# Peptides against a protein of PDB entry 5NXQ, part 3

Target 1, 114 residues: chain A of PDB entry 5NXQ
Amino acid sequence: EIQIPVSMAAEEEYLRSKVLSELLTDTLENDGEMYGNENEVLAALNGAYDKALLRLFASACSDQNVEKALSLAHELKQDRALTAAVKISERAELPSLVKKINNIREARYEQQLK

## One batch from the design tools (peptide; made by RFdiffusion4, then SolubleMPNN)

Design b2_p29_8_s1 (from b2_p29_8 with K12E A19S E24D)
Fold by OpenDDE base, seed 5:
Structure b2_p29_8_s1 (fold): chain B 114 residues (1-114), chain A 29 residues (1-29)
Amino acid sequence: as target 1 above (114 residues)
Amino acid sequence: EEEEEEEEEEEEEEFLEESEEIIDETFSE
C-alpha cells in the first residue's frame, strides 16, 4: 500500500482546513449571521486548521528550519496552539524559537487588553 | 555513517511522535 509522507499529508490537511475556514468566514461576513452552531463549526475548523499547522510546525522544527517554524507559528489562531508550539520547540531544543513564539503570545495578550 | 543516519532518522521519528502527542493533548476533549 502506498503511504503518503507525513509532511505531504499535513500540507493537504492544512490547505483543506484553511480553505474551509476561509469559506465559512466569507459566508458569515457576506451572507449575514448564521444561527445555530456556527461558533462550534468555527471552533472545529479553527481546531483542524491549527492542528494541521502544528504538524507542519513540528516538521519544520525537525528540519531545524526556525524561520519556517516561526512563520507557521504566526499563522496559528488559537492561544492553545501557540502553547503547543512552545512545547514542541522546547523538545526540539530551539530556545530562540521558544522566545519568539512567546513574544507572539504576549503581543496577542496585549491586543486583547485594548 | 549509515548507522548514524539511521539513528538520526529514528530520532526525527521519535520527535514527530512526541509532537503529535502534544498536538493531540492540546485538542483533546
Scores: peptide ipSAE 0.606, ipTM 0.905, DockQ to the pose 0.773
Fold by OpenDDE base, seed 1:
Structure b2_p29_8_s1 (fold): chain B 114 residues (1-114), chain A 29 residues (1-29)
Amino acid sequence: as target 1 above (114 residues)
Amino acid sequence: EEEEEEEEEEEEEEFLEESEEIIDETFSE
């Protein structure tokens, strides 16, 4: 039984979710009328997207690749996902990464207040 | 050295498992 490395599986899921997100966005922009559950579908898709990213993020943390981890954190869409990234970073004993991710969160909060 | 490598791999696996738990909790509906 060929065991697919967790990182490869995460990358595949990320790519899939990214493509689907783009397709859904394009469909919303082009067709204007999505089914009544558009927001729910988008939310679910965003969840899957961030979930996949977080797995990649965890892998990067495991590799002590702070720069890669930070880059991935910037791609996270939901605040709850950033919170998860902080928790993962804490468990990885990467306090500098924790600070940087919190800075991302703060920056997003400031943008929402404008 | 092999034992240390195995221990490191186990620690990495444990970390990934803990991370998965965090992820699952985050997206639990």
Scores: peptide ipSAE 0.605, ipTM 0.906, DockQ to the pose 0.765
Fold by OpenDDE base, seed 3:
Structure b2_p29_8_s1 (fold): chain B 114 residues (1-114), chain A 29 residues (1-29)
Amino acid sequence: as target 1 above (114 residues)
Amino acid sequence: EEEEEEEEEEEEEEFLEESEEIIDETFSE
């Protein structure tokens, strides 16, 4: 069996999930009509999107590429995904990255309070 | 030298596996 490297698989999944998420969003905005499971589909796509990003994030952490990891963290949509990124960063022993991701979370919380 | 490289690769693999567990737990519905 042909084994695909983890990083390549993650990138492929990220691109796929991103494209699908964008297409779905465009469909909802332009047509406003789907099969009645729009919210479930959106949730699933958002989950898949963040999940794929986190795999890329983990790879970046493994490479000790903090800047790439941080840029990926900014692309995360869900708070739970940011929490996961913090956990991954902690295990990667990247305290500066942990702090920066927590700052992202705090900033989002402040925006929600307004 | 080759042994050190193998150990580094193993550590990287373990890290990625642990990360995958975190990811799976995060999205476990």
Scores: peptide ipSAE 0.606, ipTM 0.905, DockQ to the pose 0.753
Fold by OpenDDE base, seed 2:
Structure b2_p29_8_s1 (fold): chain B 114 residues (1-114), chain A 29 residues (1-29)
Amino acid sequence: as target 1 above (114 residues)
Amino acid sequence: EEEEEEEEEEEEEEFLEESEEIIDETFSE
């Protein structure tokens, strides 16, 4: 059995999920309202995307690559994923990263209020 | 030096496992 490195597997899933999410988004924008399970599909794709991204994030934290970790955190779509990133950063004992990710969350909250 | 490298690798593996638990909990249905 060929064991694929965790990082490579995460990257593959990230890219796959990203492409599919973009295609679905484009379809929704071009064709208007889709009837069926489109919202569920989008949610599932977003979940898979953020999940894969968080694995890359964890790897970056493990490598003590704060800049890479922060860049990845900016790509996270869901608030729950940012919360997970905070938890992972806390486990990695990276308080500066925790603060920066919380700033991302706060900025998104402010945007939602407008 | 080899023992220190092994300990670092073990710590990294443990960290990744704990991170996976956080991820799984976050996206649990």
Scores: peptide ipSAE 0.606, ipTM 0.906, DockQ to the pose 0.774

Design b2_p29_8_s4 (from b2_p29_8, 10 letters changed)
Fold by OpenDDE base, seed 1:
Structure b2_p29_8_s4 (fold): chain B 114 residues (1-114), chain A 29 residues (1-29)
Amino acid sequence: as target 1 above (114 residues)
Amino acid sequence: SEEEKKKEEEKKKKLLEEMEEIIDETFSE
């Protein structure tokens, strides 16, 4: 049994989840028809997507690569994922990154108020 | 030194494990 490194597995899962999430989103927006399981499937895909991203984010933080970590944080979709990114940044003792991610979160809140 | 490198790698591994716990808690049902 061949064990794939965590970082490589995370990258593969990220790419897969990204493509599937985008395709599903486009389908839902264009068809205008919502069925019983579509929202659940979308939520599951979004969860998997953010989970994969957070693993990449954690890796970047462990390397103290703040710029890479920040770029990954911008790709996160769910608020809970951003919250997790803040917690990870705090554990990595990267206060500058914490501030930058909080700014992303605040910006999204402001957009929701428009 | 090789010993210092090993210690640093172990600390990094431990850090990643703690980060994984945060991720797991985030997506726990």
Scores: peptide ipSAE 0.626, ipTM 0.911, DockQ to the pose 0.784
Fold by OpenDDE base, seed 2:
Structure b2_p29_8_s4 (fold): chain B 114 residues (1-114), chain A 29 residues (1-29)
Amino acid sequence: as target 1 above (114 residues)
Amino acid sequence: SEEEKKKEEEKKKKLLEEMEEIIDETFSE
């Protein structure tokens, strides 16, 4: 069996989940109807998307590539994923990145309040 | 040195493992 590098595996999963999530989202927006399992499927896909993205994020952090890590953090959808990104950044001892990600999270909170 | 490089790679590996634990905890249901 061929061993795939972690980064490549993460990218593949990211792209797969991203495509499926977008397709489902578009379907819901255009059809104007929901089936019983659509919300659950969407949540699962979003979870997989963020999970894969976080692995890429972790890799970037391990390389001390703050700019790449930050760019990836902006692509995260769920608040729990941003929280995880903060924890990962802390473990990587990247305080500047921690601050920047917290700013992203705060900005999203403010948008939800409007 | 090769030894230093090996040590650095091991540290990186350990770091990534700890990060994976954070990810797993985040999505544990």
Scores: peptide ipSAE 0.624, ipTM 0.911, DockQ to the pose 0.778
Fold by OpenDDE base, seed 3:
Structure b2_p29_8_s4 (fold): chain B 114 residues (1-114), chain A 29 residues (1-29)
Amino acid sequence: as target 1 above (114 residues)
Amino acid sequence: SEEEKKKEEEKKKKLLEEMEEIIDETFSE
């Protein structure tokens, strides 16, 4: 069995999920309904997208590359993914990154209230 | 030393595994 490096696999999955998520979103916005399960498909793709990003994020944290990790965190879509990023940052013992990600979450909460 | 480098890589591997568990828990149904 051919073993693909984790980082390469994560990058590939991120790109794939990103493209598919964007295509599906565009289809739903422009063509309306697809199938009876279009909402479930969209949710699954969004999940896969954030999941792939979090793997890249984890890799960056393990390298103590805070700036790269932060840039990846900004690309996360779901709040649960940001929460996971905080947990990962805590495990990596990067308190400055924890604070910065929490600021991202707070900013999004405030935006939702407006 | 090569031994110390190996230990550091193993620690990194373990760290990544723990991070993967966090990710899996996040998207578990």
Scores: peptide ipSAE 0.624, ipTM 0.911, DockQ to the pose 0.772
Fold by OpenDDE base, seed 4:
Structure b2_p29_8_s4 (fold): chain B 114 residues (1-114), chain A 29 residues (1-29)
Amino acid sequence: as target 1 above (114 residues)
Amino acid sequence: SEEEKKKEEEKKKKLLEEMEEIIDETFSE
């Protein structure tokens, strides 16, 4: 039995989820009409997207690649995913990364207040 | 040494497992 490396599996799922999320978003913006469950579908896709991205993030943290980890964190969509990224960074003992991710969260909060 | 490298890899594996638990808890239904 062939075992797929975690990083490869995460990358595949990330790419798939990213494409599907973008297609759904484009449909909502351009067609203006979706089925009644469109919000649930979008949420599910966003969840899968962030979950896959967090696995890549965890891998980068394990390699102590702070810059790569930070770049990945910027791609996260949900606040709960950013919170998870902070927890992962703390476990990896990367305090500089923790601060940088918290700055991302704060910036998004300020945007929501507008 | 090869033994030290193996030990380091095991530590990384354990770390990744703990990170996976954080991810699973985040998206648990």
Scores: peptide ipSAE 0.624, ipTM 0.911, DockQ to the pose 0.714

